# Designs tried in a protein design run: peptides against a protein of PDB entry 7VSI. Part 15

Target 1, 32 residues: chain A of PDB entry 7VSI
Amino acid sequence: EDISEDPSWARVVNLNALLMMAVAVFLWGFYA

## One batch from the design tools (peptide; aimed at target 1 M21)

Design b2_p20_6_s3 (made by RFdiffusion4, then SolubleMPNN; from b2_p20_6, 13 letters changed; failed a check: too like the target's own chain)
Amino acid sequence: AAAAKLLVLLAVALWGAVQA

Design b2_p20_6_s4 (made by RFdiffusion4, then SolubleMPNN; from b2_p20_6, 14 letters changed)
Fold by OpenDDE base, seed 1:
Structure b2_p20_6_s4 (fold): chain B 32 residues (1-32), chain A 20 residues (1-20)
Amino acid sequence: as target 1 above (32 residues)
Amino acid sequence: AALALQLVLVAVALWGLVLA
């Protein structure tokens, strides 16, 4: 089974992960 | 502090787009 990442989608996923972390920081700061 | 960290994360994401 090949789990190698497509470079274009890897970038999309990584940037989306950073945005999700920004949202997580908001939730932590607002509710915790 | 949370807002500052949030802005840093957004800035890093935007910089990633610039280099994309």
Scores: peptide ipSAE 0.109, ipTM 0.607, DockQ to the pose 0.077
OpenDDE base, seeds 2, 3, 4, 5: peptide ipSAE 0.106, 0.104, 0.103, 0.107; ipTM 0.603, 0.605, 0.601, 0.610

Design b2_p20_7 (made by RFdiffusion4)
Pose (drawn by RFdiffusion4):
Structure b2_p20_7 (pose): chain A 32 residues (1-32), chain P 20 residues (1-20)
Amino acid sequence: as target 1 above (32 residues)
Amino acid sequence: VAAVVVVVVLVVAVVVAVLS
């Protein structure tokens, strides 16, 4: 238990996770 | 329908990322 992620790294991981989804959605669009 | 689902999933993911 005690899931306390530091907000800074949390922002970093959240950002790149959303970027990964943006790339995947792009690839879905590119390939119809 | 697939496009709507993707949009819903991305909105939810953004909301969770902001609130986390």

Design b2_p20_7_s1 (made by RFdiffusion4, then SolubleMPNN; from b2_p20_7, 16 letters changed)
Fold by OpenDDE base, seed 1:
Structure b2_p20_7_s1 (fold): chain B 32 residues (1-32), chain A 20 residues (1-20)
Amino acid sequence: as target 1 above (32 residues)
Amino acid sequence: SALAALLLALLLLLLAALLA
């Protein structure tokens, strides 16, 4: 079975991953 | 430092905006 990503959804997932990392780093910076 | 973390968060937001 092919598990390759659809390019448009890959971009959406990558964007959300970066946004989540930015939020996590912000929270770390805010509460550290 | 907290300042470095905030700057890194901003960098990640900019990177996300550029890759969108």
Scores: peptide ipSAE 0.135, ipTM 0.690, DockQ to the pose 0.158
OpenDDE base, seeds 2, 3, 4, 5: peptide ipSAE 0.132, 0.131, 0.131, 0.133; ipTM 0.681, 0.686, 0.686, 0.684

Design b2_p20_7_s2 (made by RFdiffusion4, then SolubleMPNN; from b2_p20_7, 17 letters changed)
Fold by OpenDDE base, seed 5:
Structure b2_p20_7_s2 (fold): chain B 32 residues (1-32), chain A 20 residues (1-20)
Amino acid sequence: as target 1 above (32 residues)
Amino acid sequence: DALLQILLALLLMALAAAAA
């Protein structure tokens, strides 16, 4: 399939997305 | 506190993703 993700890189991207959301919420909680 | 609950949920999701 032309746009299928490699499972290892999909995991890395998904983990980074969740970490970025957690960091964003932390920054909101601390500075807002 | 809703902010704390959201933060906790995101941290738990990040931990779950790291363990999967």
Scores: peptide ipSAE 0.126, ipTM 0.663, DockQ to the pose 0.291
OpenDDE base, seeds 1, 2, 3, 4: peptide ipSAE 0.123, 0.120, 0.118, 0.125; ipTM 0.656, 0.647, 0.656, 0.653

Design b2_p20_7_s3 (made by RFdiffusion4, then SolubleMPNN; from b2_p20_7, 16 letters changed; failed a check: too like the target's own chain)
Amino acid sequence: SALEEILRALLMLALAALLA

Design b2_p20_7_s4 (made by RFdiffusion4, then SolubleMPNN; from b2_p20_7, 17 letters changed)
Fold by OpenDDE base, seed 1:
Structure b2_p20_7_s4 (fold): chain B 32 residues (1-32), chain A 20 residues (1-20)
Amino acid sequence: as target 1 above (32 residues)
Amino acid sequence: DVLREILLALLLMGLAALLA
């Protein structure tokens, strides 16, 4: 419980993580 | 090239899973 994630904020964090990874992958795909 | 396509596919699948 002490370090458990709130489900709604977990989704927000995960979406942002995926967005950042998507941008990185697209940059990698374009320049590499 | 194949790895990039796989990673992109996984990102899209992950996005779909999070929105489901």
Scores: peptide ipSAE 0.146, ipTM 0.667, DockQ to the pose 0.272
OpenDDE base, seeds 2, 3, 4, 5: peptide ipSAE 0.143, 0.140, 0.141, 0.140; ipTM 0.666, 0.663, 0.664, 0.663

Design b2_p20_8 (made by RFdiffusion4)
Pose (drawn by RFdiffusion4):
Structure b2_p20_8 (pose): chain A 32 residues (1-32), chain P 20 residues (1-20)
Amino acid sequence: as target 1 above (32 residues)
Amino acid sequence: SVVLLLATVLFLVGLFLFLS
């Protein structure tokens, strides 16, 4: 237990996770 | 089809990391 992620790294991981989803959605659109 | 499958995997990994 005790899931306390530092907010800074948390922002970094959240950001690149959303970027990954943006890229995947782009690839879905590119390939119809 | 392979590219779309890999894009789905990429999306799910991004979603998993975001929700973690």

Design b2_p20_8_s1 (made by RFdiffusion4, then SolubleMPNN; from b2_p20_8, 9 letters changed; failed a check: too like the target's own chain)
Amino acid sequence: TEVLLNALLMYAVGLFLLLS

Design b2_p20_8_s2 (made by RFdiffusion4, then SolubleMPNN; from b2_p20_8, 10 letters changed; failed a check: too like the target's own chain)
Amino acid sequence: DTVLLNALLMYAVALFLLLS

Design b2_p20_8_s3 (made by RFdiffusion4, then SolubleMPNN; from b2_p20_8, 11 letters changed; failed a check: too like the target's own chain)
Amino acid sequence: DEVLQNALLMYAVGVFLLLS

Design b2_p20_8_s4 (made by RFdiffusion4, then SolubleMPNN; from b2_p20_8, 11 letters changed)
Fold by OpenDDE base, seed 1:
Structure b2_p20_8_s4 (fold): chain B 32 residues (1-32), chain A 20 residues (1-20)
Amino acid sequence: as target 1 above (32 residues)
Amino acid sequence: SSLLLLAQLMYAVGLALLAA
């Protein structure tokens, strides 16, 4: 199987991953 | 402190978002 990423969707996934990390950091900060 | 670490991580995430 080919698991190569489409560059445009790779960027979308990466941006969403970063946003999820930001949310996780906020949750950590809220309960820290 | 945990607040300073939080601020540093938020800053790093913000920079990463700006660079994306």
Scores: peptide ipSAE 0.099, ipTM 0.641, DockQ to the pose 0.089
OpenDDE base, seeds 2, 3, 4, 5: peptide ipSAE 0.098, 0.094, 0.093, 0.086; ipTM 0.640, 0.635, 0.635, 0.649

## One batch from the design tools (peptide; aimed at target 1 A22)

Design b2_p21_1 (made by RFdiffusion4; failed a check: the pose's geometry)
Pose (drawn by RFdiffusion4):
Order: structure tokens, then sequence, then C-alpha cells
Structure b2_p21_1 (pose): chain A 32 residues (1-32), chain P 21 residues (1-21)
């Protein structure tokens, strides 16, 4: 238990996770 | 599909702004 992620690295990982989804959605669109 | 893609990018952009704030 005690899931306390530091907010800084939390921002970083959230940001690149959303970037990954943006890229995946792009690839979905590119390939119809 | 083009509309759905636009909606998904808008949602990702909103969430990205919220994460950066």
Amino acid sequence: as target 1 above (32 residues)
Amino acid sequence: KTLVLAVLYVVIAVLTVLVLL
C-alpha cells in the first residue's frame, strides 16, 4: 500500500502516456 | 471516423493541458 507517487514524475509519466495514446490514435487514423 | 479521431485528439489535448497545469 502507500501509493504516493511524487507529483513531478507523475506529471512526466502522465504526459508521455497521453503522448503514446496520441500516437496510437494517429496510427489508427493513418491506416483507416 | 474523422470526427471520432478529432474528438479523441481534443480529449488528449485537454488532458495534456490539465497535466501540465

Design b2_p21_1_s1 (made by RFdiffusion4, then SolubleMPNN; from b2_p21_1, 19 letters changed; failed a check: too like the target's own chain)
Amino acid sequence: LLEEILANLLALFAMMLAVLA

Design b2_p21_1_s2 (made by RFdiffusion4, then SolubleMPNN; from b2_p21_1, 16 letters changed)
Fold by OpenDDE base, seed 1:
Formats: C-alpha cells, sequence, structure tokens
Structure b2_p21_1_s2 (fold): chain B 32 residues (1-32), chain A 21 residues (1-21)
C-alpha cells in the first residue's frame, strides 16, 4: 500500500499545520 | 511564559522557512 504524498499537497498541509501551531501558541500565550 | 512563547514562535518561523525553501 503506497502512502506517498503528492509534494504540492504535502506542502499545503504542512503550511496549515504551521498556521494551526501559531494560533495555538497565541491562544496559550493569551490565556495561560 | 514570554520566553517560551518567543521560542515557540521562532521554531514555527524556522519550520515555515524550511517548508517554503
Amino acid sequence: as target 1 above (32 residues)
Amino acid sequence: MEAAIAAALAAIFAMMVEVLA
């Protein structure tokens, strides 16, 4: 079973993951 | 707290550069 990602979509997913991490860090910094 | 947030933001920035480069 090939689980290889398309490099273009992998980049899009990774960028969204980084944005979510940034939002999480800002929320943590605001409420903690 | 501020130092941890700054470190986290720096790490996110570094990862962003890695993904975009």
Scores: peptide ipSAE 0.085, ipTM 0.603, DockQ to the pose 0.923
OpenDDE base, seeds 2, 3, 4, 5: peptide ipSAE 0.084, 0.082, 0.080, 0.070; ipTM 0.601, 0.603, 0.600, 0.578

Design b2_p21_1_s3 (made by RFdiffusion4, then SolubleMPNN; from b2_p21_1, 18 letters changed; failed a check: too like the target's own chain)
Amino acid sequence: LDEAIQANLLALFAMMVAVLA

Design b2_p21_1_s4 (made by RFdiffusion4, then SolubleMPNN; from b2_p21_1, 18 letters changed)
Fold by OpenDDE base, seed 1:
Structure b2_p21_1_s4 (fold): chain B 32 residues (1-32), chain A 21 residues (1-21)
Amino acid sequence: as target 1 above (32 residues)
Amino acid sequence: LEALIQALLAALFAMMQAVLA
């Protein structure tokens, strides 16, 4: 079974992860 | 705390540049 990442979808996943982290940091920063 | 948030934002920016490179 090949579970290696497709480079294009890896970028999409990484961008969504960064967006989620950015939102979390801004919310945390607002209420911290 | 403000400095920590700024450092985290800078890290996120750096990671964004790495992903988009």
Scores: peptide ipSAE 0.097, ipTM 0.622, DockQ to the pose 0.913
OpenDDE base, seeds 2, 3, 4, 5: peptide ipSAE 0.085, 0.087, 0.084, 0.082; ipTM 0.607, 0.612, 0.603, 0.603

Design b2_p21_2 (made by RFdiffusion4)
Pose (drawn by RFdiffusion4):
Structure b2_p21_2 (pose): chain A 32 residues (1-32), chain P 21 residues (1-21)
Amino acid sequence: as target 1 above (32 residues)
Amino acid sequence: STVIVVLYVVIAVLIVLNLVF
């Protein structure tokens, strides 16, 4: 238990996770 | 195409919120 992620690294991992989804959605669109 | 645009709008909103807060 005690899930306390530091907000800074939390921002970083959230950001790149959303970027990964943006890239995947792009690839979905590119390939129809 | 509309669904892809909606997904990018949602991802952009979440990125802005994550950087502001």

Design b2_p21_2_s1 (made by RFdiffusion4, then SolubleMPNN; from b2_p21_2, 17 letters changed; failed a check: too like the target's own chain)
Amino acid sequence: SEAILANLLALFMMMVEVLEN

Design b2_p21_2_s2 (made by RFdiffusion4, then SolubleMPNN; from b2_p21_2, 17 letters changed; failed a check: too like the target's own chain)
Amino acid sequence: MEEILANLAAIFMMMVAVLLN

Design b2_p21_2_s3 (made by RFdiffusion4, then SolubleMPNN; from b2_p21_2, 18 letters changed; failed a check: too like the target's own chain)
Amino acid sequence: SSAVQANLLALFAMMVAVLAN

Design b2_p21_2_s4 (made by RFdiffusion4, then SolubleMPNN; from b2_p21_2, 18 letters changed; failed a check: too like the target's own chain)
Amino acid sequence: DELIRANLLALFMMAVAVLLN

Design b2_p21_3 (made by RFdiffusion4)
Pose (drawn by RFdiffusion4):
Structure b2_p21_3 (pose): chain A 32 residues (1-32), chain P 21 residues (1-21)
Amino acid sequence: as target 1 above (32 residues)
Amino acid sequence: VLMVVAVVVAVLLVVYGVVTF
């Protein structure tokens, strides 16, 4: 238990996770 | 339209990342 992620690295991982989804959605659109 | 939306979101995330870090 005790899930306390530091907010900084939390912002970093959240940002690149959303970026990964943006890329995947782009690839979905590119390939119809 | 979906590709344009995905590119805009990606650019916004890069800009946010540069401003935040």

Design b2_p21_3_s1 (made by RFdiffusion4, then SolubleMPNN; from b2_p21_3, 17 letters changed; failed a check: too like the target's own chain)
Amino acid sequence: ALVENALALFMMLLAVFKAEF

Design b2_p21_3_s2 (made by RFdiffusion4, then SolubleMPNN; from b2_p21_3, 17 letters changed; failed a check: too like the target's own chain)
Amino acid sequence: SVVDNALALFMMLVAEFLRDF

Design b2_p21_3_s3 (made by RFdiffusion4, then SolubleMPNN; from b2_p21_3, 15 letters changed; failed a check: too like the target's own chain)
Amino acid sequence: ALVENALALLMLLVALFEELF

Design b2_p21_3_s4 (made by RFdiffusion4, then SolubleMPNN; from b2_p21_3, 17 letters changed; failed a check: too like the target's own chain)
Amino acid sequence: DVVANALALFMMLVAVFEREF

Design b2_p21_4 (made by RFdiffusion4)
Pose (drawn by RFdiffusion4):
Structure b2_p21_4 (pose): chain A 32 residues (1-32), chain P 21 residues (1-21)
Amino acid sequence: as target 1 above (32 residues)
Amino acid sequence: SALALGLSLLASAVLLALFLR
């Protein structure tokens, strides 16, 4: 237990996770 | 701010994907 992620790295990983989803959604759109 | 950026990028990618489809 004790899941305390440092907010800085947390912001970084959140950001690139959302970027990954943006890219995946783009690829879905590109390929109809 | 990093969350708002990520969500804005994702929303823009959704709109672009819908445009491409």

Design b2_p21_4_s1 (made by RFdiffusion4, then SolubleMPNN; from b2_p21_4, 9 letters changed; failed a check: too like the target's own chain)
Amino acid sequence: DALVLGLALLAAAFLWAFELA

Design b2_p21_4_s2 (made by RFdiffusion4, then SolubleMPNN; from b2_p21_4, 10 letters changed; failed a check: too like the target's own chain)
Amino acid sequence: DALVVGLALLAEAFLWAFALA

Design b2_p21_4_s3 (made by RFdiffusion4, then SolubleMPNN; from b2_p21_4, 10 letters changed; failed a check: too like the target's own chain)
Amino acid sequence: NALVEGLALLEAAFLWAFFLA

Design b2_p21_4_s4 (made by RFdiffusion4, then SolubleMPNN; from b2_p21_4, 10 letters changed; failed a check: too like the target's own chain)
Amino acid sequence: SALVEGLALLEAAFLWAFALA

Design b2_p21_5 (made by RFdiffusion4)
Pose (drawn by RFdiffusion4):
Structure b2_p21_5 (pose): chain A 32 residues (1-32), chain P 21 residues (1-21)
Amino acid sequence: as target 1 above (32 residues)
Amino acid sequence: SVVLVVLYVVIVVLIVLNLVF
């Protein structure tokens, strides 16, 4: 238990996870 | 195309919210 992620790294991981989804959605669009 | 635009709008909003807060 005790899931306390530091907000800074949390921001970093959240950002690149959303970026990964943006890339995946792009690839979906590119390939119809 | 509309679904892709909605998904990108959602991702941009979430990125902006993550950077602001």

Design b2_p21_5_s1 (made by RFdiffusion4, then SolubleMPNN; from b2_p21_5, 19 letters changed; failed a check: too like the target's own chain)
Amino acid sequence: MDAILANLNALFMMMVAVLAN

Design b2_p21_5_s2 (made by RFdiffusion4, then SolubleMPNN; from b2_p21_5, 19 letters changed; failed a check: too like the target's own chain)
Amino acid sequence: DAEILANLNALLMMAVAVLLN

Design b2_p21_5_s3 (made by RFdiffusion4, then SolubleMPNN; from b2_p21_5, 18 letters changed; failed a check: too like the target's own chain)
Amino acid sequence: SAAIQANLNALLAMAVAVLLN

Design b2_p21_5_s4 (made by RFdiffusion4, then SolubleMPNN; from b2_p21_5, 18 letters changed; failed a check: too like the target's own chain)
Amino acid sequence: SSAILANLNALFMMMVAVLQN

Design b2_p21_6 (made by RFdiffusion4)
Pose (drawn by RFdiffusion4):
Structure b2_p21_6 (pose): chain A 32 residues (1-32), chain P 21 residues (1-21)
Amino acid sequence: as target 1 above (32 residues)
Amino acid sequence: SFALVVLYVIIAVAIVINLVF
């Protein structure tokens, strides 16, 4: 237990996770 | 195309919230 992620690295991983989804959605659109 | 616009709007809004807060 005790899931306390430091907010900084939390911001970083959240950001690149959302960027990954943006890229995947782009690829979905590109390939119809 | 509409679904892609909605998904990008949602991702953009989530990125803005993450950077502001």

Design b2_p21_6_s1 (made by RFdiffusion4, then SolubleMPNN; from b2_p21_6, 19 letters changed; failed a check: too like the target's own chain)
Amino acid sequence: MEEILANLNALFAMMVAVLAN

Design b2_p21_6_s2 (made by RFdiffusion4, then SolubleMPNN; from b2_p21_6, 15 letters changed; failed a check: too like the target's own chain)
Amino acid sequence: SSAILANLNAIFMMIVKVLTE

Design b2_p21_6_s3 (made by RFdiffusion4, then SolubleMPNN; from b2_p21_6, 16 letters changed; failed a check: too like the target's own chain)
Amino acid sequence: SEAILANLNAIFMMMVAVLAS

Design b2_p21_6_s4 (made by RFdiffusion4, then SolubleMPNN; from b2_p21_6, 18 letters changed; failed a check: too like the target's own chain)
Amino acid sequence: SALVLANMLALLMMMVEVLLN

Design b2_p21_7 (made by RFdiffusion4)
Pose (drawn by RFdiffusion4):
Structure b2_p21_7 (pose): chain A 32 residues (1-32), chain P 21 residues (1-21)
Amino acid sequence: as target 1 above (32 residues)
Amino acid sequence: STAIVVLLVVIAVLIVVNLVL
């Protein structure tokens, strides 16, 4: 238990996770 | 195409929210 992620690294991982989804959605669109 | 635009707009909003907060 005790899931306390530091907010800084939390922002970083959240950001690149959303960027990964943006890329995947782009690839979905590119390939119809 | 409409679904892709909506998803990209939602992701952009979430990126902005994550960077502000």

Design b2_p21_7_s1 (made by RFdiffusion4, then SolubleMPNN; from b2_p21_7, 15 letters changed; failed a check: too like the target's own chain)
Amino acid sequence: SAAILANLNALFMMMVAVLAN

Design b2_p21_7_s2 (made by RFdiffusion4, then SolubleMPNN; from b2_p21_7, 14 letters changed; failed a check: too like the target's own chain)
Amino acid sequence: SSAILANLNAIFMMMVAVLAG

Design b2_p21_7_s3 (made by RFdiffusion4, then SolubleMPNN; from b2_p21_7, 15 letters changed; failed a check: too like the target's own chain)
Amino acid sequence: SSEVLANLNAIFMMIVAVLAD

Design b2_p21_7_s4 (made by RFdiffusion4, then SolubleMPNN; from b2_p21_7, 16 letters changed; failed a check: too like the target's own chain)
Amino acid sequence: SSLIQLNLLALFMMAVAVLLN

Design b2_p21_8 (made by RFdiffusion4)
Pose (drawn by RFdiffusion4):
Structure b2_p21_8 (pose): chain A 32 residues (1-32), chain P 21 residues (1-21)
Amino acid sequence: as target 1 above (32 residues)
Amino acid sequence: QSVVIVVLYVVIAVLIVSNLF
């Protein structure tokens, strides 16, 4: 237990996760 | 499909702005 992620790294990993989804959605659109 | 992609990008943009601020 005790899931305390540091907010800084948390921001970083959230950000790149959302960027990954943006890229995947782009690829979905590009390939119809 | 184009409308859904636009909606997904708007949602992702809102979440990125919320995460940064």

Design b2_p21_8_s1 (made by RFdiffusion4, then SolubleMPNN; from b2_p21_8, 18 letters changed)
Fold by OpenDDE base, seed 3:
Structure b2_p21_8_s1 (fold): chain B 32 residues (1-32), chain A 21 residues (1-21)
Amino acid sequence: as target 1 above (32 residues)
Amino acid sequence: MEEAIRALMLALFAMMLAVLN
């Protein structure tokens, strides 16, 4: 099986990762 | 804390631009 990522879906995954990182930073800003 | 949050948000913005490129 080819394990290479489709470039369009790789971008979607990376954008979701960035959104989760932003949420984590905001939670840290509120509670730390 | 506020300065650290600002720096982290700028870093996330730079990463966003890298992903979109």
Scores: peptide ipSAE 0.132, ipTM 0.669, DockQ to the pose 0.900
OpenDDE base, seeds 1, 2, 4, 5: peptide ipSAE 0.130, 0.130, 0.131, 0.130; ipTM 0.668, 0.665, 0.693, 0.701

Design b2_p21_8_s2 (made by RFdiffusion4, then SolubleMPNN; from b2_p21_8, 18 letters changed; failed a check: too like the target's own chain)
Amino acid sequence: DLELILAQLLALFAMMVAVLN

Design b2_p21_8_s3 (made by RFdiffusion4, then SolubleMPNN; from b2_p21_8, 18 letters changed)
Fold by OpenDDE base, seed 3:
Structure b2_p21_8_s3 (fold): chain B 32 residues (1-32), chain A 21 residues (1-21)
Amino acid sequence: as target 1 above (32 residues)
Amino acid sequence: LDELIRAQLLALFAMILAVLN
């Protein structure tokens, strides 16, 4: 398929997304 | 706010486990 994801790279991208979510949560908690 | 942060951290942990499996 033209828009399919390799499972290994999908995991890497998802982990980076989760890292950024963690940073956002901690910043929000610190300044809110 | 503390309870909200704890809830978000728990949700984040659950999402990490979901991605790793």
Scores: peptide ipSAE 0.119, ipTM 0.631, DockQ to the pose 0.804
OpenDDE base, seeds 1, 2, 4, 5: peptide ipSAE 0.079, 0.088, 0.099, 0.102; ipTM 0.586, 0.616, 0.613, 0.642

Design b2_p21_8_s4 (made by RFdiffusion4, then SolubleMPNN; from b2_p21_8, 18 letters changed)
Fold by OpenDDE base, seed 3:
Structure b2_p21_8_s4 (fold): chain B 32 residues (1-32), chain A 21 residues (1-21)
Amino acid sequence: as target 1 above (32 residues)
Amino acid sequence: LDSLIQALLQALFAMMLAVLN
């Protein structure tokens, strides 16, 4: 066992990170 | 500002494709 990511869960986490970045961009677009 | 948002959305789309591959 090591600290290597499970490929399927790595993809889920990365997609959630992208969703959070998209929300931040849209909030920036709304208020800036 | 519109150009900056468009550039960021384009970058996010590119990162999405990178994650899916």
Scores: peptide ipSAE 0.092, ipTM 0.607, DockQ to the pose 0.874
OpenDDE base, seeds 1, 2, 4, 5: peptide ipSAE 0.091, 0.081, 0.069, 0.092; ipTM 0.605, 0.590, 0.579, 0.607

## One batch from the design tools (peptide; aimed at target 1 V25)

Design b2_p22_1 (made by RFdiffusion4)
Pose (drawn by RFdiffusion4):
Structure b2_p22_1 (pose): chain A 32 residues (1-32), chain P 22 residues (1-22)
Amino acid sequence: as target 1 above (32 residues)
Amino acid sequence: AVAVVIVVVLVVAVVVAVLNAF
């Protein structure tokens, strides 16, 4: 228990996770 | 329909990312 992620690294990992989804959605669109 | 689902998932993911950051 005690899931306390530091907000800084939390912002970083959230950001790149969303970037990954943006890339995956791009690839879905590129390949019809 | 797939495009709408992707938009909904991205909106939820953004909301969850903002709540987690704070």

Design b2_p22_1_s1 (made by RFdiffusion4, then SolubleMPNN; from b2_p22_1, 17 letters changed; failed a check: too like the target's own chain)
Amino acid sequence: SALEEILLALLLMAVAAFLATL

Design b2_p22_1_s2 (made by RFdiffusion4, then SolubleMPNN; from b2_p22_1, 16 letters changed; failed a check: too like the target's own chain)
Amino acid sequence: DALLELLVVLLAMAVAAFANTL

Design b2_p22_1_s3 (made by RFdiffusion4, then SolubleMPNN; from b2_p22_1, 17 letters changed; failed a check: too like the target's own chain)
Amino acid sequence: SVLELLLQVLLNMAVAAFAATS

Design b2_p22_1_s4 (made by RFdiffusion4, then SolubleMPNN; from b2_p22_1, 16 letters changed; failed a check: too like the target's own chain)
Amino acid sequence: DLLRLILEVLLLMAVAAFLRSL

Design b2_p22_2 (made by RFdiffusion4)
Pose (drawn by RFdiffusion4):
Structure b2_p22_2 (pose): chain A 32 residues (1-32), chain P 22 residues (1-22)
Amino acid sequence: as target 1 above (32 residues)
Amino acid sequence: STVLVVLLVLIAVAIVVNLLTP
């Protein structure tokens, strides 16, 4: 237990996870 | 195309919220 992620790294991993989804949605659109 | 635009807007909003939230 005790899931305390440091907010800084948390911001970083959240950001790149959202970027990954943006890229995947782009690829979905590109390939119809 | 509408669904893709909605998903990209939601992702952009989430990025902005993540960067601006202290």

Design b2_p22_2_s1 (made by RFdiffusion4, then SolubleMPNN; from b2_p22_2, 17 letters changed; failed a check: too like the target's own chain)
Amino acid sequence: ASAILANLNALFMMMVAVLSTP

Design b2_p22_2_s2 (made by RFdiffusion4, then SolubleMPNN; from b2_p22_2, 14 letters changed; failed a check: too like the target's own chain)
Amino acid sequence: MEEVLANLNAILMMIVAVLLTP

Design b2_p22_2_s3 (made by RFdiffusion4, then SolubleMPNN; from b2_p22_2, 14 letters changed; failed a check: too like the target's own chain)
Amino acid sequence: SAAVLANLNAIFMMIVAVLSTP

Design b2_p22_2_s4 (made by RFdiffusion4, then SolubleMPNN; from b2_p22_2, 15 letters changed; failed a check: too like the target's own chain)
Amino acid sequence: SELILANLNAIFMMMVAVLTTP

Design b2_p22_3 (made by RFdiffusion4)
Pose (drawn by RFdiffusion4):
Structure b2_p22_3 (pose): chain A 32 residues (1-32), chain P 22 residues (1-22)
Amino acid sequence: as target 1 above (32 residues)
Amino acid sequence: VLTLATVLFLVGLVLFLVSFFS
């Protein structure tokens, strides 16, 4: 238990996770 | 390519949810 992620690295991981989804959605659109 | 893009999306979604709720 005790899931306390530091907010800084949390912001970083959240950002690149959203970037990954943006890239995947782009690839879905590119390939119809 | 579309299968790999789905995997990439899901991995990004899992990472976001785990980090967001931590």

Design b2_p22_3_s1 (made by RFdiffusion4, then SolubleMPNN; from b2_p22_3, 10 letters changed)
Fold by OpenDDE base, seed 4:
Structure b2_p22_3_s1 (fold): chain B 32 residues (1-32), chain A 22 residues (1-22)
Amino acid sequence: as target 1 above (32 residues)
Amino acid sequence: VLKLAEVVYLLALFLLLVSLLS
């Protein structure tokens, strides 16, 4: 089976990863 | 502790960065 990413879903995942990293930095800023 | 203005500023920069990378 082809396990290659669909380009549209790859973009969605990458953008969500970046947003999640931003949230992690804010949580670090508030509690560290 | 981050000031509210710093949080809003950083959020704006992060959203800008994400939009540029989209």
Scores: peptide ipSAE 0.066, ipTM 0.589, DockQ to the pose 0.064
OpenDDE base, seeds 1, 2, 3, 5: peptide ipSAE 0.060, 0.057, 0.061, 0.062; ipTM 0.568, 0.560, 0.580, 0.580

Design b2_p22_3_s2 (made by RFdiffusion4, then SolubleMPNN; from b2_p22_3, 10 letters changed)
Fold by OpenDDE base, seed 2:
Structure b2_p22_3_s2 (fold): chain B 32 residues (1-32), chain A 22 residues (1-22)
Amino acid sequence: as target 1 above (32 residues)
Amino acid sequence: VLDEALVLYLNALQLLLVSLTS
């Protein structure tokens, strides 16, 4: 344990990370 | 140029975080 993640919140974070990643790619592509 | 590098850097960090949490 110690620093174990809550599985439910882990999924929420992962989904938001994927969304944010996609946005970052498009921003890079648009301004490059 | 620095804008582009920053976005790529942040994207790399996000990929790392996803790989660690998945």
Scores: peptide ipSAE 0.101, ipTM 0.635, DockQ to the pose 0.270
OpenDDE base, seeds 1, 3, 4, 5: peptide ipSAE 0.077, 0.085, 0.076, 0.070; ipTM 0.619, 0.623, 0.615, 0.592

Design b2_p22_3_s3 (made by RFdiffusion4, then SolubleMPNN; from b2_p22_3, 10 letters changed)
Fold by OpenDDE base, seed 5:
Structure b2_p22_3_s3 (fold): chain B 32 residues (1-32), chain A 22 residues (1-22)
Amino acid sequence: as target 1 above (32 residues)
Amino acid sequence: VLDLALVVYLLALLLLLVSLSS
């Protein structure tokens, strides 16, 4: 099976990953 | 102070990366 990403969905996943990391930093900052 | 500075720096970096990915 080919595991290559569709370019449009790869962008969506990458953006969501960055947004989730930003939220994690906010939570860390709030409870630190 | 260092903890807050690090959080602000990482947040700024992440926001920059999000904007560049647009």
Scores: peptide ipSAE 0.096, ipTM 0.624, DockQ to the pose 0.077
OpenDDE base, seeds 1, 2, 3, 4: peptide ipSAE 0.094, 0.093, 0.094, 0.093; ipTM 0.626, 0.623, 0.627, 0.627

Design b2_p22_3_s4 (made by RFdiffusion4, then SolubleMPNN; from b2_p22_3, 10 letters changed; failed a check: too like the target's own chain)
Amino acid sequence: VLELARVVGLLALFLLLVSLLS

